# Ledger of designs, part 205: peptides against a protein of PDB entry 3ESW

Target 1, 322 residues: chain A of PDB entry 3ESW
Amino acid sequence: NNIDFDSIAKMLLIKYKDFILSKFKKAAPVENIRFQNLVHTNQFAQGVLGQSQHLCTVYDNPSWHSIVLETLDLDLIYKNVDKEFAKDGHAEGENIYTDYLVKELLRYFKQDFFKWCNKPDCNHCGQNTSENMTPLGSQGPNGEESKFNCGTVEIYKCNRCGNITRFPRYNDPIKLLETRKGRCGEWCNLFTLILKSFGLDVRYVWNREDHVWCEYFSNFLNRWVHVDSCEQSFDQPYIYSINWNKKMSYCIAFGKDGVVDVSKRYILQNELPRDQIKEEDLKFLCQFITKRLRYSLNDDEIYQLACRDEQEQIELIRGKTQ

## One batch from the design tools (peptide; made by RFdiffusion4, then SolubleMPNN)

Design b2_p25_2_s2
Fold by OpenDDE base, seed 5:
Structure b2_p25_2_s2 (fold): chain B 322 residues (1-322), chain A 25 residues (1-25)
Amino acid sequence: as target 1 above (322 residues)
Amino acid sequence: SDELLKEYEEKLKEKFKEELKKKLE
């Protein structure tokens, strides 16, 4: 009697789907209590929750997407993407086009659009005067700066003319389309919005040790891909631990569909103590927030995302990211 | 996304078959 393995496998797949969907039902009372206690007693958990409330939803703004697309040189971008796709893309299939798009957006953003600002130029002396600027400290935003979600303003004095120049640290990405300058925070903030404006699945990655970057879900590679706009880097998660020899403890990814501890992708050596929260509590927290973000999704959407999540977890365990 | 899901489901079915074969040994 030849066992019909195909029929059994199909039945197991149905049962697996039902099991996965059962995990995304409303949280049990005990889970709600655990969550509330965790965020009230653990500062790191409160921080992750606070970040999720902003980063998971802020970039899903259709009006902002339109403004971005109207601001970028789309003709140049697509010309370059089409050129690269014509060389190698036909052999790899249609899904690789999006990888070429992200690579071109990295190039365009760093080379043509945005600038790194260690120190601002003097407002009086003009361009290329940052070397004459002395930091005086930081202060709160004025009435104009406060309109653009500005938390702090760095103050500089020009050694040449003696005038004060303000460098507002804007968190409004639409304002950053105008200013076109900043550090890792401004770069990652605006670049996350840019990627979202092209309809891509994007996560904002927060590192506890003062860096931030993106992840993009590549349909071609069928995984989350490291993307750092500051470094013009695509699929190089090792650059921090290996190239920079950076010590790190936590990397948390924030997206519209979930919050994920991605530390294993980026912390390859020189791991700092993970002493801010128990590992089980962090896992619970990320899962709980993810579940909450998916409450409005249908069963098919939940199942698709859960399958993607399982693939990512397997990838992170196996260390398959080159 | 639908194509990727189908590919994943096929891989999952193959994994289930492998595990079933192991249980029969």
Scores: peptide ipSAE 0.353, ipTM 0.863, DockQ to the pose 0.674
Fold by OpenDDE base, seed 3:
Structure b2_p25_2_s2 (fold): chain B 322 residues (1-322), chain A 25 residues (1-25)
Amino acid sequence: as target 1 above (322 residues)
Amino acid sequence: SDELLKEYEEKLKEKFKEELKKKLE
């Protein structure tokens, strides 16, 4: 009796698809109650929800993408990508081209485009005068600064000339295309938009311990890839826990298609207590927000994303065991 | 991509076949 294993496997795949799709149906009343209670009673959950409302959607702006592409030296970028792809890329297939693009964007952004600003230069004394700057504290934005989603302005006094220099902490990534300077927040904000402007699948990763970075979904590697613009880093999730010996508790990834706890990818050692929320509640929260973000998608899109999510979860489980 | 999904489904099919064979042995 030649058991048609292929036919049985096809039937199991259909049932699996139906099961996966069933998880993304409209939330049951009990799930809505649990969600509402969680975000009203847990500050960390409220924070994750608040971040998701901004970070999951803000970068999906076609007008911003156009402005970015018009501002970058695309000729230089593509020239460098094509050069690197011509060396080794043809042997690996066309999907590797995007990895070369992201690596070049990391190089271009750090080396040619954006600057780290621990302290601003003195507006009066000019370039390379940041060493002479003393912090006086922070203020609210003025009328001009407030136009660019500025939450705070750091104030510095020059020890040489005595003049005051303002360093606005802009959250408008379009303004950052002009200022071309900042710390990890400004770097990650603008770089996330840059990657999105090339049509890439990108997530913004928030770490509770005052760092932020990106993830890019590589079709070549078939996984989410760590990307840090500040470090010009591609696929080095270990840099924080191992190289920096950084202590961390939570890393949450925010993308258009979901919110994911990616702590297992980055917290390899020196784990801080995860005491801000119950693990089950955090898992529920991320799944619930993800489900809401996918409400407008068709069954095939939902299924594709769910299969990708399952692969990521398997990866995250295996990574702790290696 | 559609290609990645196809590859995933093929891997799932093979896993299902292997599990079925083990249950029949």
Scores: peptide ipSAE 0.353, ipTM 0.863, DockQ to the pose 0.671
Fold by OpenDDE base, seed 1:
Structure b2_p25_2_s2 (fold): chain B 322 residues (1-322), chain A 25 residues (1-25)
Amino acid sequence: as target 1 above (322 residues)
Amino acid sequence: SDELLKEYEEKLKEKFKEELKKKLE
């Protein structure tokens, strides 16, 4: 009797789907207790939770998306994307167009739109005067700066004219559309919003060792792709560990559909001690937050995302970007 | 996308078939 392997495989797929969906059911009382105890007793866990409450939802604002699209030179952007797509994109299919879009947005943002600010220019002396600026320290925001989610203001004195220049560290990405300057935090914050405004699946990646970047889910590559606006970098996760020889302990990705430890993608050498939380507790924490973020999704959406998660986990274990 | 999911399911199905064959050998 020829074993109908196809029929058995179909039955196994159904059971697999049911098993996957079972992981995303409402948390058991014991899981809720474990979660509460973890976030109340572990500072790193509390930090991850706090970041998730902001970063997983803040960029899903249709009003902000409209403001972004009205502010960017869309004609220039799409002209450049169409030009690059016309060269090589037709042979690769329509899904590659979005990769070209992200690459152009990286170019446009770094070259045409946003500026790196190590030190501000003197408000009195004008452009290209940052070399004359001496840091005096940091202080709290004034009444005007406080309107734009500013926690810290860096204070500088001009060595030439003696005047004080304020550099507010704004966390409001809409204010950053006006100021168009900052460091890695401001760059990543606004660029994450820009990518989201084009309807892309985007995650904000936080590195414990004072850097931040994005990931974009490429339908063409069928994986999460490293995106760093500061570096104009696309699909170069190795730049920190290899090129910079940076020592790192944790990289955590925050998106609307989940929180994921992506350390294995970026920490290729010079790993620092991961002593802030037990590995099992971090895995539990990320899964628990992800589960909560997906509570409103239907079974098909949950299953699709879970299959994507499994593919990513396999990729991270194999150390090969598929 | 639905297409990417379908491709993934087909790959899983083939893996299941291979594992089943190995267990029956």
Scores: peptide ipSAE 0.363, ipTM 0.869, DockQ to the pose 0.826
Fold by OpenDDE base, seed 4:
Structure b2_p25_2_s2 (fold): chain B 322 residues (1-322), chain A 25 residues (1-25)
Amino acid sequence: as target 1 above (322 residues)
Amino acid sequence: SDELLKEYEEKLKEKFKEELKKKLE
């Protein structure tokens, strides 16, 4: 009896799809209770929830995308992308073009557009005067700074002229298009928006140990790719653990379609204790939030994303970048 | 992309076939 393995495999695939879709149905009352209890009793869970409420949706703003695209030197960007793409002998229309775009955006952002700000320049003395700046502490935003989602303002005194310079820590990425300076937070915030403005699938990665970066979903590589605007880094998830020898406990990715613990991608050595939440509770939390983010999606979209999630989970378990 | 999904589904089918063959051996 010639077992029609193809027919059986097709049937299994259908059943598998149905099974996957069943997981994304509305949460059961017991799951809601578990979720509520978790976020009310665990501070880390509350933090992840709070971040998800902002980071998963804030960058999906078409008006912001337009402002970004109007602000960037698109002619320069695409000229450089086309140049590098052609140099490597790729044909037009290949999915790899987007990887070249992201690499150029990393270059452009770091080299031409944005500036790292350890300390601000003196507003009175002008450029390259940050060495003369003494920190006086931090305070709340003034009325003008408050318009741009500023939570904290760092205050500096110039040792040369004695004037005070304010360094507002703006969370409004549109304001960052004007200021064009910041630290990892401002860099990642604006760069996440920039990538989103090109229609890319992007996640914001929060590391508990005071760093943030992006992930971009490469259609060419068929996976989430590490992207750090501060480092001009593409597909180098090892830089923190290996190159920096950084100790880390949690890396959580926030995107429009889900929240994912990506710690295994980045924490390759020197793992700090993961004592903020039980692993099973964190997994539940991320899945629960992800499920909520997908409630409005159709079955095909849910299935596609679930297949992507499974591939990512396999990648994270195997430790092999495909 | 729809293409990536199709590729994934084909890989899944092949994996299912392999697992089925192993269970029948």
Scores: peptide ipSAE 0.325, ipTM 0.852, DockQ to the pose 0.857

Design b2_p25_2_s4
Fold by OpenDDE base, seed 4:
Structure b2_p25_2_s4 (fold): chain B 322 residues (1-322), chain A 25 residues (1-25)
Amino acid sequence: as target 1 above (322 residues)
Amino acid sequence: SKEQLEKFEKELKEKFKEELKKKLE
C-alpha cells in the first residue's frame, strides 16, 4: 500500500493553516471576560496591557521615520555598512546586509550619535562637568518639558557654580534626537524608532528588573535578534544573565504585531520568582493582545506571523539561539 | 517573507512526513 505521504502531509498542512487561523478569529465572549477580569485584578497584567497600548504602535509613525532619516548621517552609515559588507565578501542583495546595517546603527548610535547620561553636565559650566553634579531629587516637568512627553525631571546642583541643571526624562523620541542623551530608557526608545525608520521589524523588550532593549527580526537568521543600543550588542541575549549575572523574572517584547514573553531567551540563570501573574494567565494575556493587534490583517499575513511565532516558541523551548 | 514561509511550510511538511512514517511503521 503506497501511502502517499506527500498528499497526507499537504492535507495536514491545510488543516494546520485552518487551525492557526481559527485561533486569530475574533475573541469569544468568554475570552473577553477572562481578559477584562485579568487586567482588572492583576496589576502586572494591567501594566503589560498599558505598555502594549503605547509600545506596540507608537513607533509606527511615518513622520517620525522621516525626521529620523533626515537627522542621521546616512552617508556615513551606509558607507560603513558597505565597507564591512564588502570586506566579508557578500554579494549584493543578500538578506545579511540588513544585519550589517543594524550592527552599524548600533556602532553609530553609541559612538557618534547618542550619549550615556548618569548625571547631566552643568548647563553653566559646559561639557564634561557631570562629576560636579549633585542630585537633589526628582520633580514634575515644567510647561516646556511637558510638551515632550516628560514624566519626571531629575534635578542636579553644580558643586562648582551652584546652578541647577534639569535632566528631563523625555519619552518623546523626537526630542531625544535633539537632546542626544539619556539612560537605557532613552537609548532604547530612540534606537527602537531608528530601527523602525529603516523599515525593520522591531520589538521593544521590557525587563521587569529595570532594563530595556530591542529585538529585530533578521531575515538572514530567520529569527528575532537581540539588540541592545546601550551595549552596542547584536545577538547576545546572554549578556544580562551570564555576563552581568543579572537576576531577572520577566522579559516582555512589544511589537506592532504582538506581545511575547521572551524571558526564556534572556533569563538563562539566576531566575527570580515569577510570582506577579500565573504563567497560564500571562500566556493568555500575551496571546490575547497579539490577537487584537492582528485583527486588521488578512489570513495570509496572520498565517505568516503565526508561523514565525511558532518558530520563535520552538527556539525559546529548545534554547537553540546559539 | 514569502520565501521564509515557503521554507517553513516545506520543513513542516517534511516533519509531518517523518512523524507519519514513524507512526505507520
Scores: peptide ipSAE 0.128, ipTM 0.745, DockQ to the pose 0.806
Fold by OpenDDE base, seed 2:
Structure b2_p25_2_s4 (fold): chain B 322 residues (1-322), chain A 25 residues (1-25)
Amino acid sequence: as target 1 above (322 residues)
Amino acid sequence: SKEQLEKFEKELKEKFKEELKKKLE
């Protein structure tokens, strides 16, 4: 009996679609109870929820996208992308153009646009005076700083002139278009918005061990691609565990369409204890938040995203990203 | 046979993956 594999595959696809769609239906009362109990009893879960409420939606602002595109040197960016694409890209098809765009945005952002700020320059002494700055601690924002979603301000004293310089840690990415300086938080925040402004599918990746980066979905590679604006890094998820020998416990990706534990992509060695939450509870939490983010989507959108999620899970299990 | 079932499951998984890819394109 020639098993009609095509008929079976078609039936499996139909059943799979129905199964996936069933998972994205309204949460059962028991799931809601489990979720509420988890976020009220587990601080890590509460933190993930809090981050999702901000990071999953904040960058989907058309007004911000317009401001970004008006602020960037688009002529320079596209000139450079076109130049690199003309060398090697034509052989790979149109989908690779977006990878060249992201690579140029990484270059442009790090080299031409944004600056790393370990210590601020002295406001009185001027440029290249950060070496003279002594940290005095942190305080709350003043009335002006508070307008730009500032949670904390680092205070520095100049050893040369004795004046105080404030380094506000702004969370408003539009303010960061003006200040054009920061650490990993400011870099990742603004760069996430920049990528979103080009219409890309982007996730913000939070690492518990004080680092943050992006992922973008490459249509050419048909997967999520590691993107670190601080490092001008494209598709190098190994840099933290291997190159930096960084010890890590959790990497969580936040996007408009879901929250995903991506720890397996980045934690390749030197894994720290994952003791903040039970693995089953973290998996449940991410799935539950993802389900909520997709409540307004149609069946076709839900199915497409679920297929993408499944491919990512297969990738993460197989270690095929290297 | 168990081996035929494993081959079948593998082929079905590959076809399923191909169809999933096509649906994402």
Scores: peptide ipSAE 0.045, ipTM 0.613, DockQ to the pose 0.047
Fold by OpenDDE base, seed 3:
Structure b2_p25_2_s4 (fold): chain B 322 residues (1-322), chain A 25 residues (1-25)
Amino acid sequence: as target 1 above (322 residues)
Amino acid sequence: SKEQLEKFEKELKEKFKEELKKKLE
């Protein structure tokens, strides 16, 4: 009796789809209670929720996307992408082209557009004077700085001329298009917006140990790809744990479609204690926030995203064993 | 047989992967 394997596979796929969709239905009362209790009793959970409320939605602003695209040298960017794409002779076009675009955006951003600012240059002495700057501490923003979502202003005194230079830590990415300088926070903030402005699927990755970066979903590679604008790095998730020998405890990715613990991708060695929250509670929290972010999506969109999530989880499990 | 079941599960997993790829395109 020839087992109709195709019929069985189809039935299994239907049952799987129904099972997946059932997980994204309205939260049960018990889940809501668990979520509320977790957020009210656990500071780390409250922090993750607070970040999700900002980072998951802030970059989905069409007006900001237009401003970004008007500010970048698109002619240079696409010229370079086309040049690199043509060298590799890839006939299957669109999916791999996006990887070349992200690589060029990394190059362009670091080499041509944005500047690292450990200390500001002296406003009086001019360029390349940061070595003469002594930190005096931090202050609140003034009336002008406060217009651009500035949380803190670092104050520096020039050892040469004695003048004070302010370094506002702007959180408004549109202001960063003007200032074109910052540290990892400003770099990642603006670069996340840049990638989103090209219509890409992007997540903001927060590391508890004072670093931030992006992930891009490559359709060519069919996975989330590590992207660090500060390092001009594409698909090098090992750079922190291996190259920097950095100790880390948590890496959380924030995107429009979900919040995901991506620690397994980046914490390859030198793992710090994960004592801020129970692992089960963190998993529940990320799933609960993700579920809320997907409430307006249709069944097909939910299913596609859930399949992508499962593939990522399989990848993260296998990566620890390799 | 156990071997037939293992072969079937492997083929189903490959088909599942192909269907997943098509839906992610």
Scores: peptide ipSAE 0.045, ipTM 0.614, DockQ to the pose 0.047
Fold by OpenDDE base, seed 5:
Structure b2_p25_2_s4 (fold): chain B 322 residues (1-322), chain A 25 residues (1-25)
Amino acid sequence: as target 1 above (322 residues)
Amino acid sequence: SKEQLEKFEKELKEKFKEELKKKLE
């Protein structure tokens, strides 16, 4: 009896699709109760929810995308991308062009556009005076700074002229297009918006141990790719654990289509205790938020995203066994 | 995305075939 394996496999694919779609139906009452209890009783869960409410949606602003594209030197960017694509891209297909674009955006952002600010220059003495600046502490924003989603302002005194310089920590990425300076938070915030402005699938990755970066979904590589604007890094998830010898406990990725624990991609050694939440509760939380973000999607979109999610989970499991 | 989905479905189909063969042996 020649078992028609092809027919059976087709039936299994249909059943699999139906099963996947069933997971994205409206949450059961028991799941809603579990979610509410978790967020009210666990501070880490509350923090993840709060971040998701901002980071998953804030960058999906067409007006901001237009402002970004008008601000960047697109002629220079595309000239450089076209140059690199012409060398190597023809053999690899059209999907690799986007990888070249992201690599050029990393170069352009770090080398030509944005600056690292450990200490600000003195507003009175001018450029290259940061060495003369002494920190006095931090305070709340003034009325002008408050217009640009500023949570805190670092205060510095110039040792040369005695004047005070304010360094507002702006969370408005449009303001960052003007100021063009900051630390990892400002870098990642604006760079996430830049990538989104090119129509890319991007996630914001939060690390509990005071760092942030991006992930980009590469159609060429068919996976999420590590992207750090501060480091001009593409596809180097090991840099934190191995190169920096950084100790980490949690890495959470926030995107328009989901929230994912990506700790396994970045925490390769020196893992800190994961004691902020039960692993099962964190998994439930991320899945619940992801489900909520996908409520307006059609069955085909849900299925495509779920297939991508499963591929990522397989990748994260296999990476630990090599 | 459509081409990626087709590739994934093809790989998943092959995996299902392999698992079915293993269970029938």
Scores: peptide ipSAE 0.128, ipTM 0.748, DockQ to the pose 0.629

